# Peptides against a protein of PDB entry 7RZF: the designs that were tried, part 289

Target 1, 358 residues: chain A of PDB entry 7RZF
Amino acid sequence: PFQEEHLKQLYKIVPIKDIRNLYVTFPIPDLQKYYKSNPGHYLGHLIGHEGPGSLLSELKSKGWVNTLVGGQKEGARGFMFFIINVDLTEEGLLHVEDIILHMFQYIQKLRAEGPQEWVFQECKDLNAVAFRFKDKERPRGYTSKIAGILHYYPLEEVLTAEYLLEEFRPDLIEMVLDKLRPENVRVAIVSKSFEGKTDRTEEWYGTQYKQEAIPDEVIKKWQNADLNGKFKLPTKNEFIPTNFEILPLEKEATPYPALIKDTAMSKLWFKQDDKFFLPKACLNFEFFSPFAYVDPLHCNMAYLYLELLKDSLNEYAYAAELAGLSYDLQNTIYGMYLSVKGYNDKQPILLKKIIEKM
Target 2, 358 residues: chain A of PDB entry 7RZF as posed
Amino acid sequence: PFQEEHLKQLYKIVPIKDIRNLYVTFPIPDLQKYYKSNPGHYLGHLIGHEGPGSLLSELKSKGWVNTLVGGQKEGARGFMFFIINVDLTEEGLLHVEDIILHMFQYIQKLRAEGPQEWVFQELKDLNAVAFRFKDKERPRGYTSKIAGILHYYPLEEVLTAEYLLEEFRPDLIEMVLDKLRPENVRVAIVSKSFEGKTDRTEEWYGTQYKQEAIPDEVIKKWQNADLNGKFKLPTKNEFIPTNFEILPLEKEATPYPALIKDTAMSKLWFKQDDKFFLPKANLNFEFFSPFAYVDPLHSNMAYLYLELLKDSLNEYAYAAELAGLSYDLQNTIYGMYLSVKGYNDKQPILLKKIIEKM

## One batch from the design tools (peptide; made by RFdiffusion4, then SolubleMPNN)

Design b2_p26_7_s2 (from b2_p26_7, 17 letters changed)
Fold by OpenDDE base, seed 2:
Structure b2_p26_7_s2 (fold): chain B 358 residues (1-358), chain A 26 residues (1-26)
Amino acid sequence: as target 1 above (358 residues)
Amino acid sequence: MFKELQQKKLEESESKIKDSLRIIFG
């Protein structure tokens, strides 16, 4: 157990690689026994969310952070860590205190809204999809993994325990949130900018670092984190597949794409999956314009159009990715290319969103 | 994919600072 002397500490660490990272960590109880509800995963999902109103979205808008990860990590026996890790920009390195303030503002938002059963249900559904369509692992690696996790889970649940959520436990979510406080924080900043400014060396790898107490005034500032109106819970993910029906192979199915529609303005080729038998599809659209590459001006306009379109679709990108959907937009010498891939069930929804933004 | 994605992102993050993890986590 971490004593008070181990809390409210700042570590300045010199990396070997040229990286800038911030680790905001909180000692938490061992949550392994709560794998059926997995409150750490719930919180990691929300804190690590990349959609509008998320912590990452706000920190990116300020130019301070590139990426964010939230989640639980195993610690020593009897405790875990909750971690918020961000990749810092050069500017972000100068605003670490403010970044952490925003983290606590987001955590305060989570406290104010309380645990959401619908969010848990989305996590459950996403994990169920992941389990159902999990790729075949190499037998040796899989067996070794299973052998390792047999210590943590009943034999009958060992195959499902890592994926299948069963119980919504708002009490456990609140319990973990109560540990995510400034008085319980351990901060590590990893940057080459600390080279020559350290006074300690780690015994095993020779990593240079400095340890200092976080000033009480800074802790108080974080404790007084108010609600930031820019932070919002995510909206429901409309892209989560629910229908996994695989249509039977047509009697006249060809091994090659068949032309099924031919008009003056469009041609459509179709090939049914005869190999994988997954509830997935790949939609590819090639748009032709005689003006797309006629001169440098038109080329630049087409490029700008596509960049604006991509930007307008960013609000859906993360939710689609979580649901196993992806899209790609590219300029071509003939016009534009669009691809939509993943589970077929919600592809029409994503395609409609793309078309509405075009 | 989702838990795996979080775990993978966490593991990738940890891999970058493997040498520093002991300082942070003991």
Scores: peptide ipSAE 0.152, ipTM 0.825, DockQ to the pose 0.643
Fold by OpenDDE base, seed 3:
Structure b2_p26_7_s2 (fold): chain B 358 residues (1-358), chain A 26 residues (1-26)
Amino acid sequence: as target 1 above (358 residues)
Amino acid sequence: MFKELQQKKLEESESKIKDSLRIIFG
């Protein structure tokens, strides 16, 4: 168990690989018994969100962070960790204190807004989809996993306990948020830049590191984190599927794509799924333009257009991904390729968003 | 999948720093 002496510590760690990472960690109570509400997952979803107004969006806009992960991790018996992990840029490595300030500003925003039942409902729905359409695992691995979690869950719930949320518990969300404070922080910075600046060696791997107390003045700065107006709760995820109806196989279904529409401007091929029987579809569009690659200028313009289009779609990419939708945009010799894949229910919404940005 | 994506991202993050995990988490 981490005593007060283990809190407000900074670890500077030399990696073997050329990586730059920041780990902001908080000891929290063991939340395993609260699996039906999973407050750590709720907070991990919001803190780890990648949409507009998210922590990651702001830190990326500063050029400090490439990726962010938020969530709970198992600890020793009787406690867990809440972790915010970021991949640092070279510039971000110089702004670690400010990055952590932004983390506490976002956490303060979550406190100010309070627990949101609609966010819990989205988590519940997303997890239900994940459970329902979970890929088949290797039997041996799956059995071993189930055997391991039988210690934590009733036998009747062991298959569902990791996925199916049942109870909205704002009190538990607030309880965990109350642990996400500067006075309860442990910080690790992983960078080769600390080579030759360490004074300790880890016993098992020989990893070199330095441990320092975080100055009280820095802790106080983080404690006084104000609301940053750039941080907003995510909008509702419009891509979460609700209809999972599988249409019966057509009598005339062919094992290959059939031409179902032929016009002067478009050809449409269709193949029904005759193998997987999932409420999923793959939409593939090839756009042809005689101008796309006619000369180097047009080629570069087509490239820039796609890069701009991709950038304009970034606001939807994460929400779509969470909902089991994906898209791909590529330049082709003849024009452009678009692919939309995933659950068919909300594909029209994503496709419409893409087309509106074109 | 949402949980799998979060878990995968966490596992990928941990895999990169496996040698440092003990220092961070005790």
Scores: peptide ipSAE 0.184, ipTM 0.840, DockQ to the pose 0.742
Fold by OpenDDE base, seed 5:
Structure b2_p26_7_s2 (fold): chain B 358 residues (1-358), chain A 26 residues (1-26)
Amino acid sequence: as target 1 above (358 residues)
Amino acid sequence: MFKELQQKKLEESESKIKDSLRIIFG
């Protein structure tokens, strides 16, 4: 277990690859026994959220961060880590202290709001969907994985333990959240910019790094993180599927798409799934405009339109992705292409959102 | 996909810093 001397440390690490990453890590108790509630997953979901009012959304708006990951990681015996990892921009590398301040502001927001049962329920539902429709793994890999986790879970639960949430435990969420404090932080900055500025070498891989104590003034600054009014809890994910009914194969199902609608303005082809039997659909739309590619100006305008459309849809992209939905928008020489893929149940909702932004 | 997405993102993150993991978590 990390003693006080191992906390409030900053590591400056030289990577082999040209990457800029920030790792904000917190030693936490071993939560393995709480797999049915998985408080670390709850916090990872919120901290790692990409929707409006999220930590990532704010850090992106500042131009400091490209991506963010939050979650728990196994440590040595008897403890785990909670990790917030971000991909830093060049500008973000100059604002690491402020980035971490924003992290603590978001954590403070989570404390102020308290544990939310509806968020837990969404996590539960999403995990249940993931479990139910889990892809077939190679038997050898799967058996090895199961063998590796048999010592952690009861035999009866070994198949479900990693996925199925059963218990909302606000007390455990608060317990983990209480460990996410500046006094318990370990920070690692990974950047080639530290080349030639390190004084230590890691024994196993020869990785060069510098270790420094984080100044007390900086710790205090983070401890005094106020509520940032830009941070909000996510809204309910409307894209989570609830209906998984598979329609029976039509007697006249063709192996190829059949033209089911033909009008002056539209043609519709349909093919029923005869292979996978999943509650999924692929909707593909090709829009034709005689003006889309008439001249360079129209081409540029069509491009800009799609970029703006994509930007306007970004608020839904993450929630859709979490729910197993995706969309794609592309310029074509004839106009525009739209694809919506994933679980069929909530595709109409996503499609409506897209159309409303068009 | 969800737990898998966070886990995959975490694993992808870890893969980028495999050589540094011991410094951070050791």
Scores: peptide ipSAE 0.139, ipTM 0.824, DockQ to the pose 0.728; fails the geometry check
Fold by OpenDDE base, seed 1:
Structure b2_p26_7_s2 (fold): chain B 358 residues (1-358), chain A 26 residues (1-26)
Amino acid sequence: as target 1 above (358 residues)
Amino acid sequence: MFKELQQKKLEESESKIKDSLRIIFG
């Protein structure tokens, strides 16, 4: 267990690879026994959210961070870590203190809003979908994994324990959130910029690092993190599938796509799934324009249009991804290609959003 | 996908700093 002397520490680490990462870590109690509520997953979902009003959205808008991950990690016996990890830009490396301030502002927002049962329900639903439609793992690997986790879960629950949420425990969410404080922080900055500025070497890998106490003034600054009005809880994810009905195979189902609509303006090909029997679909659209590739100007305009369209759809991209939906937009020599893939239930919603932005 | 996505992102993040993990978590 980390003693007070191990808290409020800054580690400057020299990587072998040219990477810039920030790790903000918090020692937390062992949450394994709370697997039915999984408060660490709840917090990781919100802190790691990529939608509008998220921590990542704000940090990206400033050009400081490319990616963000939040979640719990196993520690030694009797404790865990909560981790916020970000990929830093060159500019972000200069603003680490401010990045961490924004992290604490977001955490403060979570405290102010309190635990949300609807967010828990979304996590529950997403995990249930993931469990139900989990890909077949390699038997040997799966058996070994199950054998390993039998020590943590009742035999009857061992298959479901990692996925199925059962209990909304706002008290546990608050308990973990209470550990996410500046007085409990361990910060690691990973950058080649620290080369030649380190005074310690890690014994096992020879990693060079410097350890410093975080100044009390900086800790106080983070402790006084106010509510930043730019931070908002995510909106409800409209893309989470709820209908998993698989339509029966048509008697005339062909192994190849059949032309089911042929008009002057459109052709539609359809193939029913005869192999996987999943509540998933792939929608592919090819748009033809005689103007798309007429000259360099039109080509550039088509490219710019697609980039603007993609940008306008970014607000939905993360929510769709979480729900097992994806879309792809590409320029073609004939016009534009659109693909929508994933669970079929909410594909019409995503498609409508795309069309409305077109 | 969701839990897997977060776990995968976390694992990918950890894989990048495998050599530094002991410093951070030791």
Scores: peptide ipSAE 0.141, ipTM 0.822, DockQ to the pose 0.711

Design b2_p26_7_s3 (from b2_p26_7, 16 letters changed)
Fold by OpenDDE base, seed 1:
Structure b2_p26_7_s3 (fold): chain B 358 residues (1-358), chain A 26 residues (1-26)
Amino acid sequence: as target 1 above (358 residues)
Amino acid sequence: MYEEILKKKLEEMESKIKDSLRIIFG
């Protein structure tokens, strides 16, 4: 366990690769026994959210961060870490203090809103879907994994313990959230920009680094993080599948796509799944326009249109991804290509949103 | 897919800083 002397520390680390990363870490109690509620997952879901009003959205809007990950990690001797990791831009590297301030502002927002049962329910539902439709793992690897986790979970739960949430524990969420404070922070900045500016070498790998105490004034600044009105909880994820019914194979099902609609304006091909029997579908649309590739101007206009369309759909992209939906939009020489893939249940909702933006 | 996304992101994060992990968490 980290002593007080190990808290409020800043590590400047020189990587071998040309990467810029920020790690904001908090020592937390061992949460293994709370696997049925998994409060660290709840917080990781919110802190790592990529939708409108999220921490990442704000940091991206400033050009400081590309990606963000939040979650718990195993520690040593019966403790864990909660970690917020971001990929820094060159500009973001200059604004680390402000980035961390925004992290604490978001955490403060979570404190102000309190634990939300509906968010827990979404996590539960998403995990249940993931468990039910998880890909087949390599038997050897899977067996070894199961053998390893038998020490942590009852035998009857070992297959489900990593996925199935059972208990909403707002008290535990608040407990973990209470550990996410500036007085409990350890910060690591990873950048080649620290080359030649370090004074320590890690014993095992020879990694060059510098360790510094975070100034009290900076800690106080983070402690006084106010509510930032730009931060808000995510909206309900409307793309989470709830119907997993698999339609029976049609008697006339062919091994190839069949033309089921042929009109002057559209052709529709259909192929029923006869192999996987999953509640998933692939919708592919090719839009034809005689103007798409007539001249360079029209080509550029079609390109610009598609980029604007993609931008307008960004608000749904993350929620769709979490729910196991994806879409792709591409320019073609004949017009535009749209693909929607994933669980079939909520594909119509996503498709409708795409069409409404078109 | 959600857990896989989060796990993958965490694993990717860990892989990027493999050499620095001991400094951060030691």
Scores: peptide ipSAE 0.072, ipTM 0.784, DockQ to the pose 0.648
Fold by OpenDDE base, seed 3:
Structure b2_p26_7_s3 (fold): chain B 358 residues (1-358), chain A 26 residues (1-26)
Amino acid sequence: as target 1 above (358 residues)
Amino acid sequence: MYEEILKKKLEEMESKIKDSLRIIFG
């Protein structure tokens, strides 16, 4: 277990690969027994959220971070870690203290708002969907995984324990959130920029690193993290499917797409799934415009339009992805291509949002 | 597949820093 001497430490690590990463880690109690409520997952969902008002959104807007992951990780016996990991830009590497300040500002926002049952319900629903439609794993790998987790879960629950949330426990969420404090932080910065500036070598891999105590003034700065008005809780994910009905195969179902609508302005082709029988659909739209590629100016305008459209849709991209929806937009020599894929239930909602931005 | 996405992202990140993991978590 990490004692006080292991807290408030900064590790500067030289990677073999040219990567820039920041790890902000917090020792937390073993949460394994709380798998039915999974408070670490709740916090990971919010801290790792990529929507408007999220930690990542703000850090990206500053040009400091490319990606962010938040969640719990297994530790040694009797404890776990909560980890916030970010991919740093070159500029972000210069602003690590400020990045961590923003992390604590977001955590403070979570404290101020308190545990939200609707967020738990969203996590529950997402995990239920993931469980129900989980892809088949390789039997050997799956068996080994199950054998490993049999030590942690009752036999009857071993298949569901990692996915199915059952209990909203705001007390446990608050307990974990209370461990996410500057006095309990361990920071690691991974960058080649530390080459030649290290004084220690890791025994097993020969990784060069430097360990330093984080100055008390920096800890105090993080402790005094105020509410940043840019941080907001996410909105409810409107893309989470609730209807999984599979329509029966039509008697006249063709192995190829059939033309079901033919108008002066549109043709619609349809093929029913006769193989997978999943509550999923793939919607493909090809838009034709005689002006899209008439000259270099129009071609460039069509390209810019699509880039702007993609940018305007970024606010929905993460929520859609979490819900098992995806979209793709491409320029074609004839105009534009749009694809919407995933669970069919909420595809109309995503499609409507795309069309409204067009 | 939210958990799978998170797990995959974590695994991808861990794979990149496998040599540094012991320093961070040991």
Scores: peptide ipSAE 0.089, ipTM 0.795, DockQ to the pose 0.709
Fold by OpenDDE base, seed 2:
Structure b2_p26_7_s3 (fold): chain B 358 residues (1-358), chain A 26 residues (1-26)
Amino acid sequence: as target 1 above (358 residues)
Amino acid sequence: MYEEILKKKLEEMESKIKDSLRIIFG
């Protein structure tokens, strides 16, 4: 168990690879027994969210962070860690204290809003989709994995325990949030910039590091983190599929795409899935313009247009990805290419949003 | 896919700092 002497510590670590990472870690109780509610997953989902008003969105806007991951990790027997990990920019490395302040501001926002059942429901639904459409694993690896997790879960639940959420437990969410405090923090900064500035060597791998106590003034600054009005809970993910019906194969189904619409302005080819039998579709659109590649100016305008369009769609990208939807936009010598892929149920919603931004 | 994304991100994180994990979590 971590004693007070192990808390409020800063580790400066020299990596072998040229990486800049920040790890903000919190000792938490063992949550394994709460797998049916999985409060750590709930918090990881929100803290690691990439949509508007998220922690990552704000830190990216400042140019300090490239990526963010939040979640629980197994520790030694009887405890776990909650971890917030970010990939730092060069500028971000200079603003670690402020980055962590923003983390605590976001955590404070989560406390102020309280546990949201709708967020839990989204996590539940996403996990259910993931379970239902899980790819076949190699039998040997799968068996070994199952054998390992039998120590943690009842035999009857071993297949579902990692995926299926059953219970909304706001009390457990609040309990974990209460552990995410500055007085309970362990910080690690990984950067080559610490080379030659370390005084310790890790015994097993020879990793060079320095350990320092975080100053009380810094801890106090984080403890006094106010609400930052830029932080907001995510909106409901409208892309989560709910209909998984597979339509029967048409009697006249062709092994090749059939031309089903032919007009002066459009041609449409269709092929029904006769191989995978998944509730998924691929929509591909090729737009033709005689002006797209007529000269360098038009080419650059088409490029700029597409970049602006992509930027305008960023607000949906993460939510779509979580829901198993993706889109791709590309310039072609003939015009523009659009692809929408994934679960078919909510593809029309995503397509509509793309068209509205065009 | 969501769990896989999260798991993959965590695994990638761990792989990058495998040599430093003991310092952070020990």
Scores: peptide ipSAE 0.062, ipTM 0.780, DockQ to the pose 0.629
Fold by OpenDDE base, seed 5:
Structure b2_p26_7_s3 (fold): chain B 358 residues (1-358), chain A 26 residues (1-26)
Amino acid sequence: as target 1 above (358 residues)
Amino acid sequence: MYEEILKKKLEEMESKIKDSLRIIFG
């Protein structure tokens, strides 16, 4: 267990690879017994969210962070860690204190809003989908994994324990949030910029690092983190599938895509899945424009249009991805290509949003 | 998929910092 002397510490670490990462870590109690509620997953979902009003969205807007991950990690026996990890830009490396301030502002927002049952329900639904449609793992790896987790879960639940949420426990969410405080923080900055500025070497791998106490002034600054009005809870994810019905194979199903519609403006090919029998679809659209690639100006305009379109769709990209939907937009020599893939149930919703932005 | 995404991201993170993990978590 980390004693007070191990808290409020800053580690400057020299990586082998050219990476810039920030790890903000909090020791938390062992939550293994609460796997049915998994409060760490709830918090990881929100803190790691990438939608509008998220921590990542704000940090990206400032040019400080590229990616963000939040979640719990196993520690030694009797404790865990909650970790917020970000990939830092060069500019972000200069604003680590401010980045962490924003983290605490977001955490404060979570405290102010309190635990949300609908968020838990979304996590539950997403995990249920993931469990139901889990890909076949290699038997050997799967068996080894199961053997490893048998120590943590009842035999009857061992297959479901990592996925199926059963209990909304706002008290446990609040308990974990209470541990996510500046007085409990351990910060690690990983950057080659610390080369030659370290005074310690890790015994096992020879990693060079420096350990420093975080100044009390900085801790106080983080403790006084106010509510930042830019932070908002995510909206409900409209892309989460609820219908998984698989239609029976048509008697005249062709092994190749059949032309099912032919008009002056469109051709439609369809092939029913005869192999996988999953509630998934692949929608591919090729748009033809005689103007798309007539000259360099039109080519550049078509490119810019797609970049702007992609940017405008970023607000949906994360929610779609979480729900097992994806889209792709590409320039072609004839115009534009759009693909939508994943669970078929909510594809029309995503497609509609794409079309509305076009 | 969220847990898988998080897990993958965490695994990717862990793979990048494998050598530093003990400093951070030891």
Scores: peptide ipSAE 0.041, ipTM 0.755, DockQ to the pose 0.687

